# Ledger of designs, part 2: peptides against a protein of PDB entry 5ZKO

Target 1, 44 residues: chain A of PDB entry 5ZKO
Amino acid sequence: SASNPRKFSEKIALQKQRQAEETAAFEEVMMDIGSTRLQAQKLR

## One batch from the design tools (peptide; made by RFdiffusion4, then SolubleMPNN)

Design b1_p8_2_s4 (from b1_p8_2, 5 letters changed)
Fold by OpenDDE base, seed 4:
Structure b1_p8_2_s4 (fold): chain B 44 residues (1-44), chain C 44 residues (1-44), chain A 8 residues (1-8)
Amino acid sequence: as target 1 above (44 residues)
Amino acid sequence: as target 1 above (44 residues)
Amino acid sequence: LAKLMLEL
């Protein structure tokens, strides 16, 4: 069906969005670790 | 706290797992597209 | 990927 390509495009776009969101979440975790390390260094 | 590194490691591991799962989901979508294309070619 | 989406 001619609609299948559009549905596939939407599925791909959604999956790319999810990957980007998970990457952002990972970067946030790493930032928090970095901030915590910096704070620990300051206490030292 | 000495437990923070372990918690951070667990958070990192979890986030890496999520990224891998989203990658696998994307690959599945692409495989489905490829399979659909192959089927469409067989029907012509 | 963007090119692939456009081809669909």
Scores: peptide ipSAE 0.076, ipTM 0.667, DockQ to the pose 0.035; fails the geometry check
Fold by OpenDDE base, seed 1:
Structure b1_p8_2_s4 (fold): chain B 44 residues (1-44), chain C 44 residues (1-44), chain A 8 residues (1-8)
Amino acid sequence: as target 1 above (44 residues)
Amino acid sequence: as target 1 above (44 residues)
Amino acid sequence: LAKLMLEL
């Protein structure tokens, strides 16, 4: 089969985008933990 | 709202699983690039 | 991460 650098580059770019999106989602979870903990402390 | 550590832990675990899956998919792309390059060299 | 999960 012929080498298809353009298709590989596209596939790599898509994978890097997905990794960045999953990292952002993880950061959102961490923010929610921090805010929830702070709110719980205020109610005590 | 009540702190829900169990739900946060579950959410974190799911996000880490997704990150690992996307990393594995990226590694597969890199393997395909390497193998395709080697095959192209054999045909020359 | 494992340590974080245990501390929640």
Scores: peptide ipSAE 0.073, ipTM 0.672, DockQ to the pose 0.037
Fold by OpenDDE base, seed 2:
Structure b1_p8_2_s4 (fold): chain B 44 residues (1-44), chain C 44 residues (1-44), chain A 8 residues (1-8)
Amino acid sequence: as target 1 above (44 residues)
Amino acid sequence: as target 1 above (44 residues)
Amino acid sequence: LAKLMLEL
């Protein structure tokens, strides 16, 4: 049916959004680790 | 505490796993779209 | 990533 292309595009867009959210979550983890490392260095 | 590095590595590993799973899900969507396109072409 | 894990 003619609705399939639009539904496919929506499906792709949603999946790309999820990937971006997971990337953001990873960057947040790395920032927290970086901050922890910096704090540990200041205490030495 | 000395446990932090191991916990950090676990956190990173888990996040990378999530990213890989989202990539796999995206590739599956693209495969389904590709198959649908091929089927549509065969019907023309 | 593996190197990063080892360096933590």
Scores: peptide ipSAE 0.070, ipTM 0.665, DockQ to the pose 0.035
Fold by OpenDDE base, seed 5:
Structure b1_p8_2_s4 (fold): chain B 44 residues (1-44), chain C 44 residues (1-44), chain A 8 residues (1-8)
Amino acid sequence: as target 1 above (44 residues)
Amino acid sequence: as target 1 above (44 residues)
Amino acid sequence: LAKLMLEL
């Protein structure tokens, strides 16, 4: 409710944190793919 | 590895799905806040 | 994203 703006702000901040964590996880996947490609190229 | 591009594609697709789910969760939070604001305004 | 997956 409007009486608990702090709780809403905390909820928004938590969701933004989760989005950032999923972005970091995606970047980790892309690093793994990039490293695998580089390794495969070096082995040719 | 380069021999399993299907597995990498699946991993990327899964991460994008998670990002979309977190976006939907954020939109739900914003709808809740918006509805609460509207209710508070109507009660004034 | 689809283009990215095809580039793998």
Scores: peptide ipSAE 0.073, ipTM 0.671, DockQ to the pose 0.036

Design b1_p8_3_s1 (from b1_p8_3, 6 letters changed)
Fold by OpenDDE base, seed 4:
Structure b1_p8_3_s1 (fold): chain B 44 residues (1-44), chain C 44 residues (1-44), chain A 8 residues (1-8)
Amino acid sequence: as target 1 above (44 residues)
Amino acid sequence: as target 1 above (44 residues)
Amino acid sequence: DIFRLLTL
């Protein structure tokens, strides 16, 4: 069948978006842990 | 409230898993494009 | 709680 460059570009764009969203979610988790650690240190 | 290190570790592990899954999905998309390109070149 | 939000 004919190659569909447009569909490939859309698929790549979607997957790049997902990758960025998961990276942002990971950074938020790490920030929350960092904040918790800072609070715990203040309570010591 | 008390810090929950176990819950933090579980959350980190889950998020790392998601990150890896999205990476694998991206690689699969790129492999599909690569295979399509190779087939197209063979048909020329 | 971000940890709850991430489990949606």
Scores: peptide ipSAE 0.191, ipTM 0.677, DockQ to the pose 0.032
Fold by OpenDDE base, seed 2:
Structure b1_p8_3_s1 (fold): chain B 44 residues (1-44), chain C 44 residues (1-44), chain A 8 residues (1-8)
Amino acid sequence: as target 1 above (44 residues)
Amino acid sequence: as target 1 above (44 residues)
Amino acid sequence: DIFRLLTL
């Protein structure tokens, strides 16, 4: 099949977006854990 | 709600897996682009 | 809960 630079750039951009979203989701999980720990500390 | 360390660890593990999968998918896209460029070079 | 918001 013929090379399509535009399609490649779109694929890269989409994949970078997905990776960034997964990173953000990971950070949210870590924040939830951190907040839970902080709550547990404050409630003692 | 009560803290559930097991559930937190499971969530972290799952999220790390997803991030790794997205990284692998990105690498596959880059490989496809690289191979396409190499093919274009060889066919000249 | 992000795992309820994020779907596969």
Scores: peptide ipSAE 0.191, ipTM 0.680, DockQ to the pose 0.148
Fold by OpenDDE base, seed 3:
Structure b1_p8_3_s1 (fold): chain B 44 residues (1-44), chain C 44 residues (1-44), chain A 8 residues (1-8)
Amino acid sequence: as target 1 above (44 residues)
Amino acid sequence: as target 1 above (44 residues)
Amino acid sequence: DIFRLLTL
């Protein structure tokens, strides 16, 4: 029925949201590492 | 200390694993939709 | 805190 495509699109959107959140989490880690590195350099 | 870089690399690897798992989950959903579509076509 | 960020 016409509702199935809508539900599937919603599930796909949620999955893409999760994928984006995992990417953001990775970027946050990399930023934290970068910040730590920069701080360490300033202390040299 | 030398252990920190190793621990960070491990955490990054885990985050990349999670990202890959989310991609696989998306692909599984798309395959299921595709299969359903094919089945529906066969019944027409 | 990199360790905490990845466990959240």
Scores: peptide ipSAE 0.194, ipTM 0.667, DockQ to the pose 0.101
Fold by OpenDDE base, seed 5:
Structure b1_p8_3_s1 (fold): chain B 44 residues (1-44), chain C 44 residues (1-44), chain A 8 residues (1-8)
Amino acid sequence: as target 1 above (44 residues)
Amino acid sequence: as target 1 above (44 residues)
Amino acid sequence: DIFRLLTL
C-alpha cells in the first residue's frame, strides 16, 4: 500500500497532544489535592 | 469541607490509568508506522 | 474540584 508519511506524522502529533493533555489534567488534580492539604494545615 | 482521601486516591489512579492507555495507543501507532516501513523495505 | 475535572 502507498506510504502516507504526512498522515502518519499528523497522527503522531495528535497522539502526543493527547498525552500532553492527560499530563495537564493530572497536574491539575495534583494541584487540587495540594490546595486541599494546605487548607487542612491552615485549619489545624 | 471533609477530606476524602480514598476518593482522591481513586481519581489519581484513574488518571494514571488514562495516561497509560494513551501511551499504549501511541505505541500502537508507532508499531503501525514501523510495520509500514518494514513492508516498504521488503517491496524495494 | 477533582470530581468535576474528571467528569467533564
Scores: peptide ipSAE 0.194, ipTM 0.676, DockQ to the pose 0.117

Design b1_p8_3_s2 (from b1_p8_3, 4 letters changed)
Fold by OpenDDE base, seed 2:
Structure b1_p8_3_s2 (fold): chain B 44 residues (1-44), chain C 44 residues (1-44), chain A 8 residues (1-8)
Amino acid sequence: as target 1 above (44 residues)
Amino acid sequence: as target 1 above (44 residues)
Amino acid sequence: DIARLLAL
């Protein structure tokens, strides 16, 4: 098989991007939950 | 806002699953690249 | 917010 280093690098970069996006989505979820909990405490 | 701990837990679990799936996809890409490189070396 | 959280 012909090596295509450029295409390999693109695939790696895309997967790294997806991992970062999923991490950011998780952090957003946790921030929203944290804010909701804090709000609930303040309303008591 | 009504707290829904069960729904929050489900959202966290889903995001953890997505992160694990993206990690597995990255590992698969790296394995394929590694195998291709090894094959190219053996064919020299 | 909770609406965004539900949209995930």
Scores: peptide ipSAE 0.157, ipTM 0.683, DockQ to the pose 0.078
Fold by OpenDDE base, seed 4:
Structure b1_p8_3_s2 (fold): chain B 44 residues (1-44), chain C 44 residues (1-44), chain A 8 residues (1-8)
Amino acid sequence: as target 1 above (44 residues)
Amino acid sequence: as target 1 above (44 residues)
Amino acid sequence: DIARLLAL
């Protein structure tokens, strides 16, 4: 069937999940940088 | 050195690249769905 | 291409 809306929906959902995971990974990196900066400030 | 700004910058850049790649992949999925729908309309 | 979509 030319319209596999289920397959398309599944691919969209998977891609949205990947985007969310990459966003979470970015936020983790930024948190680690922030934490490291705070620690460096405490040691000065 | 407590501030490895270069290392942090590299990690941020890498993560931004991954986010951009995932966004591009999502846009490709949406384009393919749109193209498939257009083709289906032409065949009706 | 549907095949490309399936390959994701």
Scores: peptide ipSAE 0.155, ipTM 0.682, DockQ to the pose 0.076
Fold by OpenDDE base, seed 5:
Structure b1_p8_3_s2 (fold): chain B 44 residues (1-44), chain C 44 residues (1-44), chain A 8 residues (1-8)
Amino acid sequence: as target 1 above (44 residues)
Amino acid sequence: as target 1 above (44 residues)
Amino acid sequence: DIARLLAL
């Protein structure tokens, strides 16, 4: 209900945190792939 | 290693799916809040 | 590494 603005704000904040964590995990994956590719090119 | 491009592509696809699921969950939260607000306004 | 990627 509109009577619990605190609960809505907390739910939004939690969901934004989850999105940020998934973005950070994606960036880590891309950095690992990029580093692996760079190493493979240097070893040729 | 660069020898497993299939595994990298699968990992990227999985991470993109997780980001899409978290976006959908956020949109659901915002729709629920919006609907609750609209109902509260109609009942006034 | 691939092991770290699989652990995500």
Scores: peptide ipSAE 0.159, ipTM 0.682, DockQ to the pose 0.081
Fold by OpenDDE base, seed 1:
Structure b1_p8_3_s2 (fold): chain B 44 residues (1-44), chain C 44 residues (1-44), chain A 8 residues (1-8)
Amino acid sequence: as target 1 above (44 residues)
Amino acid sequence: as target 1 above (44 residues)
Amino acid sequence: DIARLLAL
């Protein structure tokens, strides 16, 4: 069956969105660790 | 409450795993597009 | 927030 360019473009777009969401989640984790470390140092 | 370094390390590890899985899924989509394009060219 | 971190 003929290559469905629309289906491929949709799959690429969805996968790029998932990668961006996972990157944002990782950045949030790293921000929370950095903030928590800074707060822990101030309480000492 | 004291920074739970074990919990932070676990979250970082899980997030790195998710990023690797999403990268692998993207590579699979790109392989399928490349293979389908090559097959479509041979059928002409 | 550590609670948000645990909820991932």
Scores: peptide ipSAE 0.161, ipTM 0.684, DockQ to the pose 0.074; fails the geometry check

Design b1_p8_3_s3 (from b1_p8_3, 4 letters changed)
Fold by OpenDDE base, seed 1:
Formats: C-alpha cells, structure tokens, sequence
Structure b1_p8_3_s3 (fold): chain B 44 residues (1-44), chain C 44 residues (1-44), chain A 8 residues (1-8)
C-alpha cells in the first residue's frame, strides 16, 4: 500500500482534536465540582 | 443540588478512560506510519 | 489536577 502522508496527517489532526475535546470535557467536570463545593459551603 | 462526590469521581474516571483510549488510538496511528515508512523504504 | 479532584 502506497504511503499516503496526507491521510496520516489528517488522522493525526483528528486524534489531536479528540484529545483536546476530552481534555475540555474533563475541565468542565472539574469546574462543576468546584462550583458545587462552593455552593455547598455557602449553604452550611 | 447535593454534592454527590461519588458521581463526580465516576465522571472523572470515565473521562480519564476516554483520554487513555484516544491516546492509544494516536499511538496506533503513529505505529501505522512507522510500519508503512519502513515498508516503503524496503521496496525502494 | 486529578489529585485535587479526589480530595474534594
């Protein structure tokens, strides 16, 4: 099979995008935890 | 809404799993590139 | 930081 460097570069770019999206989702979970904790402390 | 630390820990664990899966998929793409490059060099 | 999250 011919080395198709363009197809590989596209695959790499897509995988990097997915990694960034999963990192952003993790950061959102952390923000939710921080906000919930702060709210719980205020209601005590 | 009550702070449910168990639900947050479960969300974090799932996000870490997804990050690991996307990292493994990236490593697979890199292995495919390396293998294809080596094959192309042998056929020259 | 995962360690900070587990401490909450």
Amino acid sequence: as target 1 above (44 residues)
Amino acid sequence: as target 1 above (44 residues)
Amino acid sequence: DIAKLLAL
Scores: peptide ipSAE 0.088, ipTM 0.684, DockQ to the pose 0.075
Fold by OpenDDE base, seed 2:
Structure b1_p8_3_s3 (fold): chain B 44 residues (1-44), chain C 44 residues (1-44), chain A 8 residues (1-8)
Amino acid sequence: as target 1 above (44 residues)
Amino acid sequence: as target 1 above (44 residues)
Amino acid sequence: DIAKLLAL
């Protein structure tokens, strides 16, 4: 059936958004690790 | 509370897996676009 | 870099 270029563009945009969200979630985890480490260092 | 390094490692691994899955999903969409484009060219 | 994180 007719390739709907709009539908492909929407799918691409959605996937790019998901990739960005998963990257942000990873950065949040890393920030938590970093903050915890910094706190542990300050307590020494 | 005590930073559980194991829990952080698990979170990191999970996030990396999700990033890979979202990349694969993007590549699938792009493959579908490419295949459709090739089919349209063959019909000309 | 995951390797840098595991080194923490």
Scores: peptide ipSAE 0.083, ipTM 0.680, DockQ to the pose 0.084; fails the geometry check
Fold by OpenDDE base, seed 4:
Structure b1_p8_3_s3 (fold): chain B 44 residues (1-44), chain C 44 residues (1-44), chain A 8 residues (1-8)
Amino acid sequence: as target 1 above (44 residues)
Amino acid sequence: as target 1 above (44 residues)
Amino acid sequence: DIAKLLAL
């Protein structure tokens, strides 16, 4: 069916978006850790 | 707090797991596309 | 490899 390529591309795009969101969430966690470390250094 | 490093490591581990799950889901989508293409070639 | 999967 001629619509299959479009549906496949939509699935790929959605999955790439999810991967990007999980990467952003990981970076946020790492920033929180980094910020906490920096704050701890400033308090010493 | 001495427990903060452990909690941070747990957060990192969880987020890495989520990234791996999203990667696996992407590979599954790609396999479905590849399988569909292979089947279409065999039917021609 | 995702690129190899696309090539099927």
Scores: peptide ipSAE 0.074, ipTM 0.678, DockQ to the pose 0.076
Fold by OpenDDE base, seed 5:
Structure b1_p8_3_s3 (fold): chain B 44 residues (1-44), chain C 44 residues (1-44), chain A 8 residues (1-8)
Amino acid sequence: as target 1 above (44 residues)
Amino acid sequence: as target 1 above (44 residues)
Amino acid sequence: DIAKLLAL
């Protein structure tokens, strides 16, 4: 297939978006763990 | 909810797995671009 | 950064 630079650029952009979404989901998990730990410490 | 360390550990492991899968998918896209470029250069 | 978050 002819190297369609537009198609490759779109594929790269889509993969970067997916990686950013997974990073945000990980940060949310870490926030939940941090908040739970803080709550547990406040209850002691 | 009681801090279930097992549940948090499992959530972190799952998110790390997803991030690794997205990294592998990105590397595959870059390999396809690289191979296409190499083929185009060989045809010249 | 994930590495920074894991270090907290």
Scores: peptide ipSAE 0.098, ipTM 0.690, DockQ to the pose 0.033

Design b1_p8_3_s4 (from b1_p8_3, 4 letters changed)
Fold by OpenDDE base, seed 4:
Formats: structure tokens, sequence, C-alpha cells
Structure b1_p8_3_s4 (fold): chain B 44 residues (1-44), chain C 44 residues (1-44), chain A 8 residues (1-8)
């Protein structure tokens, strides 16, 4: 079948979205750790 | 509760693993596209 | 493989 550049582009875009979502999830984890550390400092 | 650096480290490691898996999935998509293009060239 | 690509 002919190359389906649109379908390939859609798959690339979806995969890039997944990568961005995983990056955002990582940043959220790091923010939670940072917040916890700040709270621990305030309690000392 | 005390900071649980081990638990934080585990969460970070898990999230980094997910990011790496999504990167590998993206690379696989790009390889498949490249292979398809090569096959299309051979058939012309 | 195109089928694998469609299965994403």
Amino acid sequence: as target 1 above (44 residues)
Amino acid sequence: as target 1 above (44 residues)
Amino acid sequence: DMARLLAL
C-alpha cells in the first residue's frame, strides 16, 4: 500500500504526546518531593 | 512522617523508566517508518 | 511492521 504519511504523522504526534505526559508526571513527582522537603524544613 | 528518601527514589526511578519506555516506543515507530520507506524504494 | 505501528 502507498506510504500513509498522515497516519505516520498521527502516530508520531501521539507518541510525542505520551512522552510529554510522562515528563509532566515526572515533574509532578519532583514537585511533591520538593513540597514535602519544604514542609519538613518548616517543622524543624 | 520522616522523609522517605528510598520511596522518593523508587518513584523517581519508576518515572524515569516510563520516560525511557516511551522514548523506545517512539524510536520503534521511527524505525518502522524508515523500514517501510526502504521497502517502498525497493519496489520502485 | 505496519500492523504493529497501527496497534500503538
Scores: peptide ipSAE 0.148, ipTM 0.686, DockQ to the pose 0.077
Fold by OpenDDE base, seed 2:
Structure b1_p8_3_s4 (fold): chain B 44 residues (1-44), chain C 44 residues (1-44), chain A 8 residues (1-8)
Amino acid sequence: as target 1 above (44 residues)
Amino acid sequence: as target 1 above (44 residues)
Amino acid sequence: DMARLLAL
């Protein structure tokens, strides 16, 4: 079967994008938790 | 507002799971591409 | 915020 390097590259790029998006989502979660903790401390 | 450490821990765990799943999906893509390349070489 | 965090 004919190899499709362009399609392979696209598939890799899309998967790397998903990994980056999940990393960003994790960082956002951690920021929100951190901010919540800081707020709770300030309200004591 | 009341902090919910259990819920925060759950959110972190779920996000880490998603990251692991995306990593596994990337590895699968790379295996498929590698196998295709190897097959193409064997058919030469 | 907490609302956004719950929406994950």
Scores: peptide ipSAE 0.152, ipTM 0.687, DockQ to the pose 0.077
Fold by OpenDDE base, seed 5:
Structure b1_p8_3_s4 (fold): chain B 44 residues (1-44), chain C 44 residues (1-44), chain A 8 residues (1-8)
Amino acid sequence: as target 1 above (44 residues)
Amino acid sequence: as target 1 above (44 residues)
Amino acid sequence: DMARLLAL
């Protein structure tokens, strides 16, 4: 069957989107932990 | 409530695992596209 | 918050 370059490009774009979403989720986790640590230090 | 450093470390580890899985999935997509391209060139 | 972290 003919290579479908459109389908390949769409698959790459979707996978790059997933990587970006996982990076954003990691940054959110680190920000929440950082904020929790800062609050705990302020309450001491 | 007490900060649960164990739960934070587990959450970070899980998120790093997800990032690694998405990287592996991207590499698999690129290998499949590369193999398809190579096959198409050999059949010409 | 801790609940949001657990929900991810």
Scores: peptide ipSAE 0.153, ipTM 0.685, DockQ to the pose 0.079
Fold by OpenDDE base, seed 1:
Structure b1_p8_3_s4 (fold): chain B 44 residues (1-44), chain C 44 residues (1-44), chain A 8 residues (1-8)
Amino acid sequence: as target 1 above (44 residues)
Amino acid sequence: as target 1 above (44 residues)
Amino acid sequence: DMARLLAL
Protein backbone atom coordinates (compact mmCIF):
# COMPACT_ATOMS: atom_id res chain seq x y z
CA SER B 1 0.00 0.00 0.00
CA ALA B 2 1.13 3.58 -0.75
CA SER B 3 3.23 5.39 1.85
CA ASN B 4 0.95 7.32 4.23
CA PRO B 5 2.96 10.55 4.79
CA ARG B 6 0.44 11.82 7.37
CA LYS B 7 0.82 8.63 9.44
CA PHE B 8 4.63 8.83 9.19
CA SER B 9 4.64 12.48 10.29
CA GLU B 10 2.34 11.61 13.21
CA LYS B 11 4.68 8.77 14.33
CA ILE B 12 7.71 11.10 14.12
CA ALA B 13 5.92 13.84 16.09
CA LEU B 14 4.82 11.42 18.84
CA GLN B 15 8.34 9.95 19.12
CA LYS B 16 9.91 13.44 19.33
CA GLN B 17 7.44 14.29 22.11
CA ARG B 18 8.47 11.16 24.06
CA GLN B 19 12.17 12.04 23.67
CA ALA B 20 11.49 15.57 24.97
CA GLU B 21 9.54 14.20 27.96
CA GLU B 22 12.38 11.80 28.86
CA THR B 23 14.93 14.65 28.54
CA ALA B 24 12.81 16.83 30.85
CA ALA B 25 12.55 13.96 33.36
CA PHE B 26 16.35 13.56 33.31
CA GLU B 27 16.88 17.30 33.85
CA GLU B 28 14.48 17.18 36.82
CA VAL B 29 16.44 14.27 38.35
CA MET B 30 19.70 16.22 37.98
CA MET B 31 18.16 19.39 39.49
CA ASP B 32 16.84 17.44 42.48
CA ILE B 33 20.23 15.77 43.06
CA GLY B 34 22.00 19.14 42.83
CA SER B 35 19.54 20.81 45.21
CA THR B 36 19.64 17.90 47.69
CA ARG B 37 23.44 17.92 47.66
CA LEU B 38 23.56 21.66 48.33
CA GLN B 39 21.04 21.34 51.19
CA ALA B 40 23.00 18.45 52.72
CA GLN B 41 26.18 20.59 52.68
CA LYS B 42 24.37 23.43 54.50
CA LEU B 43 23.20 21.08 57.28
CA ARG B 44 26.80 20.11 58.16
CA SER C 1 17.51 12.47 55.85
CA ALA C 2 21.01 12.04 54.37
CA SER C 3 21.44 11.98 50.59
CA ASN C 4 21.26 8.40 49.29
CA PRO C 5 23.97 8.37 46.56
CA ARG C 6 23.09 4.79 45.56
CA LYS C 7 19.46 5.77 44.99
CA PHE C 8 20.51 8.85 43.00
CA SER C 9 22.86 6.78 40.81
CA GLU C 10 20.08 4.22 40.26
CA LYS C 11 17.65 6.95 39.14
CA ILE C 12 20.24 8.43 36.76
CA ALA C 13 20.96 4.97 35.29
CA LEU C 14 17.24 4.19 34.80
CA GLN C 15 16.62 7.58 33.16
CA LYS C 16 19.60 7.11 30.79
CA GLN C 17 18.18 3.69 29.85
CA ARG C 18 14.78 5.26 29.06
CA GLN C 19 16.46 7.91 26.88
CA ALA C 20 18.37 5.20 24.97
CA GLU C 21 15.16 3.17 24.45
CA GLU C 22 13.31 6.23 23.08
CA THR C 23 16.26 6.99 20.77
CA ALA C 24 16.20 3.39 19.47
CA ALA C 25 12.43 3.63 18.90
CA PHE C 26 12.94 6.86 16.90
CA GLU C 27 15.67 5.23 14.79
CA GLU C 28 13.32 2.29 14.07
CA VAL C 29 10.57 4.70 12.90
CA MET C 30 13.06 6.46 10.59
CA MET C 31 14.33 3.12 9.19
CA ASP C 32 10.75 2.00 8.47
CA ILE C 33 9.97 5.29 6.69
CA GLY C 34 13.18 5.03 4.62
CA SER C 35 12.52 1.39 3.69
CA THR C 36 8.85 2.06 2.82
CA ARG C 37 9.85 5.03 0.64
CA LEU C 38 12.43 2.95 -1.23
CA GLN C 39 9.92 0.11 -1.76
CA ALA C 40 7.28 2.55 -3.03
CA GLN C 41 9.78 3.93 -5.57
CA LYS C 42 10.54 0.39 -6.87
CA LEU C 43 6.83 -0.36 -7.43
CA ARG C 44 6.45 2.65 -9.80
CA ASP A 1 12.00 16.89 46.02
CA MET A 2 13.18 13.46 47.15
CA ALA A 3 9.66 11.97 47.12
CA ARG A 4 9.10 13.05 43.51
CA LEU A 5 12.55 11.78 42.57
CA LEU A 6 11.67 8.36 44.09
CA ALA A 7 8.41 8.28 42.09
CA LEU A 8 10.16 8.22 38.68
Scores: peptide ipSAE 0.157, ipTM 0.688, DockQ to the pose 0.074; fails the geometry check

Design b1_p8_4_s1 (from b1_p8_4, 3 letters changed)
Fold by OpenDDE base, seed 1:
Formats: sequence, structure tokens, C-alpha cells
Structure b1_p8_4_s1 (fold): chain B 44 residues (1-44), chain C 44 residues (1-44), chain A 8 residues (1-8)
Amino acid sequence: as target 1 above (44 residues)
Amino acid sequence: as target 1 above (44 residues)
Amino acid sequence: LAKLLALL
């Protein structure tokens, strides 16, 4: 069925959510690296 | 252990891969919508 | 930060 705009909008919304979750996970990794580096620098 | 730069680089690389995969999945959804829309327009 | 940018 060619015309299910609701299903397309749901697909887009789910994909945007996944993209946001992966971006948040990336930011978490960057924070971990930053924090660990700062701790290591302080203990020197 | 504060200084494992290899583990950090691996974490970054894996996260970049996941981000790229989610971007590709988004592009696939957009192509599906575009193709379906074009087909529906042609059958009218 | 520069090392992180180099990894990206």
C-alpha cells in the first residue's frame, strides 16, 4: 500500500530517536575521556 | 587505569561507526519515502 | 581536546 503517511512518519520519528541516542552515547564517551584525562593530569 | 588511550580510541571508533550506521538507516528510510511517493504519483 | 579532534 503506497500511501501510508502515518507509517512513514513513525519510521522517521523512530530513526530520529535512534540518531539522538547514538549522539548522546557519543557525548558520554567524550565526557568519560575528558574526565579521565583531567583526573590523570591531577594525579601527576 | 586512567591512561589507556587505545581503549579510548577504540570507543570513539565504535561510536563513530554506530553513528554512521544510523545515518545510513535514516537515508534508506528517506529513499523509501521518496520512491513510494513517486510511485503513488505515477499511478494517479 | 586536540587529541580527541585527531581521533575524530
Scores: peptide ipSAE 0.082, ipTM 0.670, DockQ to the pose 0.037
Fold by OpenDDE base, seed 5:
Structure b1_p8_4_s1 (fold): chain B 44 residues (1-44), chain C 44 residues (1-44), chain A 8 residues (1-8)
Amino acid sequence: as target 1 above (44 residues)
Amino acid sequence: as target 1 above (44 residues)
Amino acid sequence: LAKLLALL
């Protein structure tokens, strides 16, 4: 049926959103590590 | 403290695991779409 | 940073 392409498109879009959220969460982790290192260097 | 590198390593490893799970889920969606397309072509 | 890069 013609509805299948829409359902697949929505499923792909949802999965792309989840991938983007996990990428953003990874970048946040990297920022926190970077900031902690910078603070440790400033305290020396 | 020396414990911070371990905590950061664990946090990175967990985030990499989540990224891999989301990639696998995306590949599953693409496989389902591909299989549906193949079935539709076989029915013609 | 080098240890972080090794984890990537």
Scores: peptide ipSAE 0.080, ipTM 0.662, DockQ to the pose 0.037
Fold by OpenDDE base, seed 2:
Structure b1_p8_4_s1 (fold): chain B 44 residues (1-44), chain C 44 residues (1-44), chain A 8 residues (1-8)
Amino acid sequence: as target 1 above (44 residues)
Amino acid sequence: as target 1 above (44 residues)
Amino acid sequence: LAKLLALL
């Protein structure tokens, strides 16, 4: 059956959300690394 | 404690993998939409 | 930062 355009829209929206969440998680990891590095530099 | 650079590397690698998986999942959704749309056009 | 970029 012609897939309900609404269902496609919902799938796209959900996948965009997941993509954004994974990007945010990546940024968090990088921030933790950056902060740790900065702290290590300050202790020198 | 100075977070083990190895642990940071592992975290980054894991997060890159997740990002790639979510991108692939997005492309799959878009392909399904595209294929359905093409089929609907052929039936006209 | 350069080492981090090399891991990406």
Scores: peptide ipSAE 0.078, ipTM 0.669, DockQ to the pose 0.038; fails the geometry check
Fold by OpenDDE base, seed 4:
Structure b1_p8_4_s1 (fold): chain B 44 residues (1-44), chain C 44 residues (1-44), chain A 8 residues (1-8)
Amino acid sequence: as target 1 above (44 residues)
Amino acid sequence: as target 1 above (44 residues)
Amino acid sequence: LAKLLALL
């Protein structure tokens, strides 16, 4: 396929977005674990 | 919610898997761009 | 390669 810089840039941007979304989801999981741990400590 | 170490470990493992899959998808996009460029150079 | 780096 011919070098289509526009399409390649769009593909890269989309993958960067997905990567960022998965990173955010991971951080949310870690926050949830941290919050649960804090709650358990407060109830002790 | 009670600290459920098993469920937390499973959530972390799943998110790590997703992160790795998105990284692999990004690498595939980059390989595709590289291959396309190489093909364009060969046809020049 | 330089164009790819510019897109990052």
Scores: peptide ipSAE 0.079, ipTM 0.670, DockQ to the pose 0.036

Design b1_p8_4_s2 (from b1_p8_4, 4 letters changed)
Fold by OpenDDE base, seed 1:
Structure b1_p8_4_s2 (fold): chain B 44 residues (1-44), chain C 44 residues (1-44), chain A 8 residues (1-8)
Amino acid sequence: as target 1 above (44 residues)
Amino acid sequence: as target 1 above (44 residues)
Amino acid sequence: LAKLLAEL
């Protein structure tokens, strides 16, 4: 089948977006842990 | 709420898994592009 | 947190 460079570029862009979204989700988890830890320290 | 270290560890592990899965998906896309390019070169 | 980061 003919290589469609546009389709390939779009596929790469989509995967890069997914990786960025998962990175953001990881950062959110770390922020939640950090916030919880700070709250726990303040209550001691 | 009490910090549950186990829950936090599990949450981190889940996010690491998702990141690994998205990395694997990216590598698959790059392999497909590489294969297609090789085929196109062979047909010239 | 440091223990969690060490597992990454």
Scores: peptide ipSAE 0.067, ipTM 0.680, DockQ to the pose 0.039
Fold by OpenDDE base, seed 3:
Structure b1_p8_4_s2 (fold): chain B 44 residues (1-44), chain C 44 residues (1-44), chain A 8 residues (1-8)
Amino acid sequence: as target 1 above (44 residues)
Amino acid sequence: as target 1 above (44 residues)
Amino acid sequence: LAKLLAEL
């Protein structure tokens, strides 16, 4: 099929969005761990 | 709740797996674009 | 946190 640069661009953009969403989810997990650690230190 | 390092490790591992899967999906899209371009050049 | 990051 004819290389549709628009369709390729859309596929790339969607994959980059998904990568960014998974990075944000990872950062949220790391923040939760950091917050839990800080709370544990305040209880000592 | 008690910091369960195992549960945190499992959450991090799952997020890293998802990031790797999305990276692999991106690389597959880029390979498809590259192959399509090569095919178009051979027809020329 | 640092130990978990080192496992990656």
Scores: peptide ipSAE 0.068, ipTM 0.678, DockQ to the pose 0.040
Fold by OpenDDE base, seed 4:
Structure b1_p8_4_s2 (fold): chain B 44 residues (1-44), chain C 44 residues (1-44), chain A 8 residues (1-8)
Amino acid sequence: as target 1 above (44 residues)
Amino acid sequence: as target 1 above (44 residues)
Amino acid sequence: LAKLLAEL
């Protein structure tokens, strides 16, 4: 079928959202590691 | 518990893998759009 | 494609 720019745009937008969500999840992991390290330092 | 660098490393590695997978999925979407456009041009 | 890329 003829290029459906709307559907392609939606596909791209969805994939960009997924990338952003995975980036946010990565940042959360790094924050948890950082906080754990800080807690360990406070307990020493 | 004391920092478990192995577990943190594994968590980071897993999250980096997810980011790479989402990037690959995005590239696939863009390739599909490009190929669809090329096909549409060939049919004109 | 260029229009779609511009929306990113």
Scores: peptide ipSAE 0.065, ipTM 0.677, DockQ to the pose 0.037
Fold by OpenDDE base, seed 2:
Structure b1_p8_4_s2 (fold): chain B 44 residues (1-44), chain C 44 residues (1-44), chain A 8 residues (1-8)
Amino acid sequence: as target 1 above (44 residues)
Amino acid sequence: as target 1 above (44 residues)
Amino acid sequence: LAKLLAEL
């Protein structure tokens, strides 16, 4: 069975992309929470 | 507007779970590649 | 936020 390094590289790249997307989604959630907290502090 | 820390905690927890799932998927891909490489080395 | 981060 010929190892297909191109296919393996593509699989790795796809999973790294997904990890980056989930990191970005986490950062967005943290920014929203931070903004909400800042707004709450301004209203007190 | 009452800050809802429970909702924020849940959002963070969900994103952390997704990050962990994508990490596990990456590790699975790496294991498959490693196993394929080991098999290829045994056949040479 | 610090309390939320402490749960991570």
Scores: peptide ipSAE 0.068, ipTM 0.678, DockQ to the pose 0.038

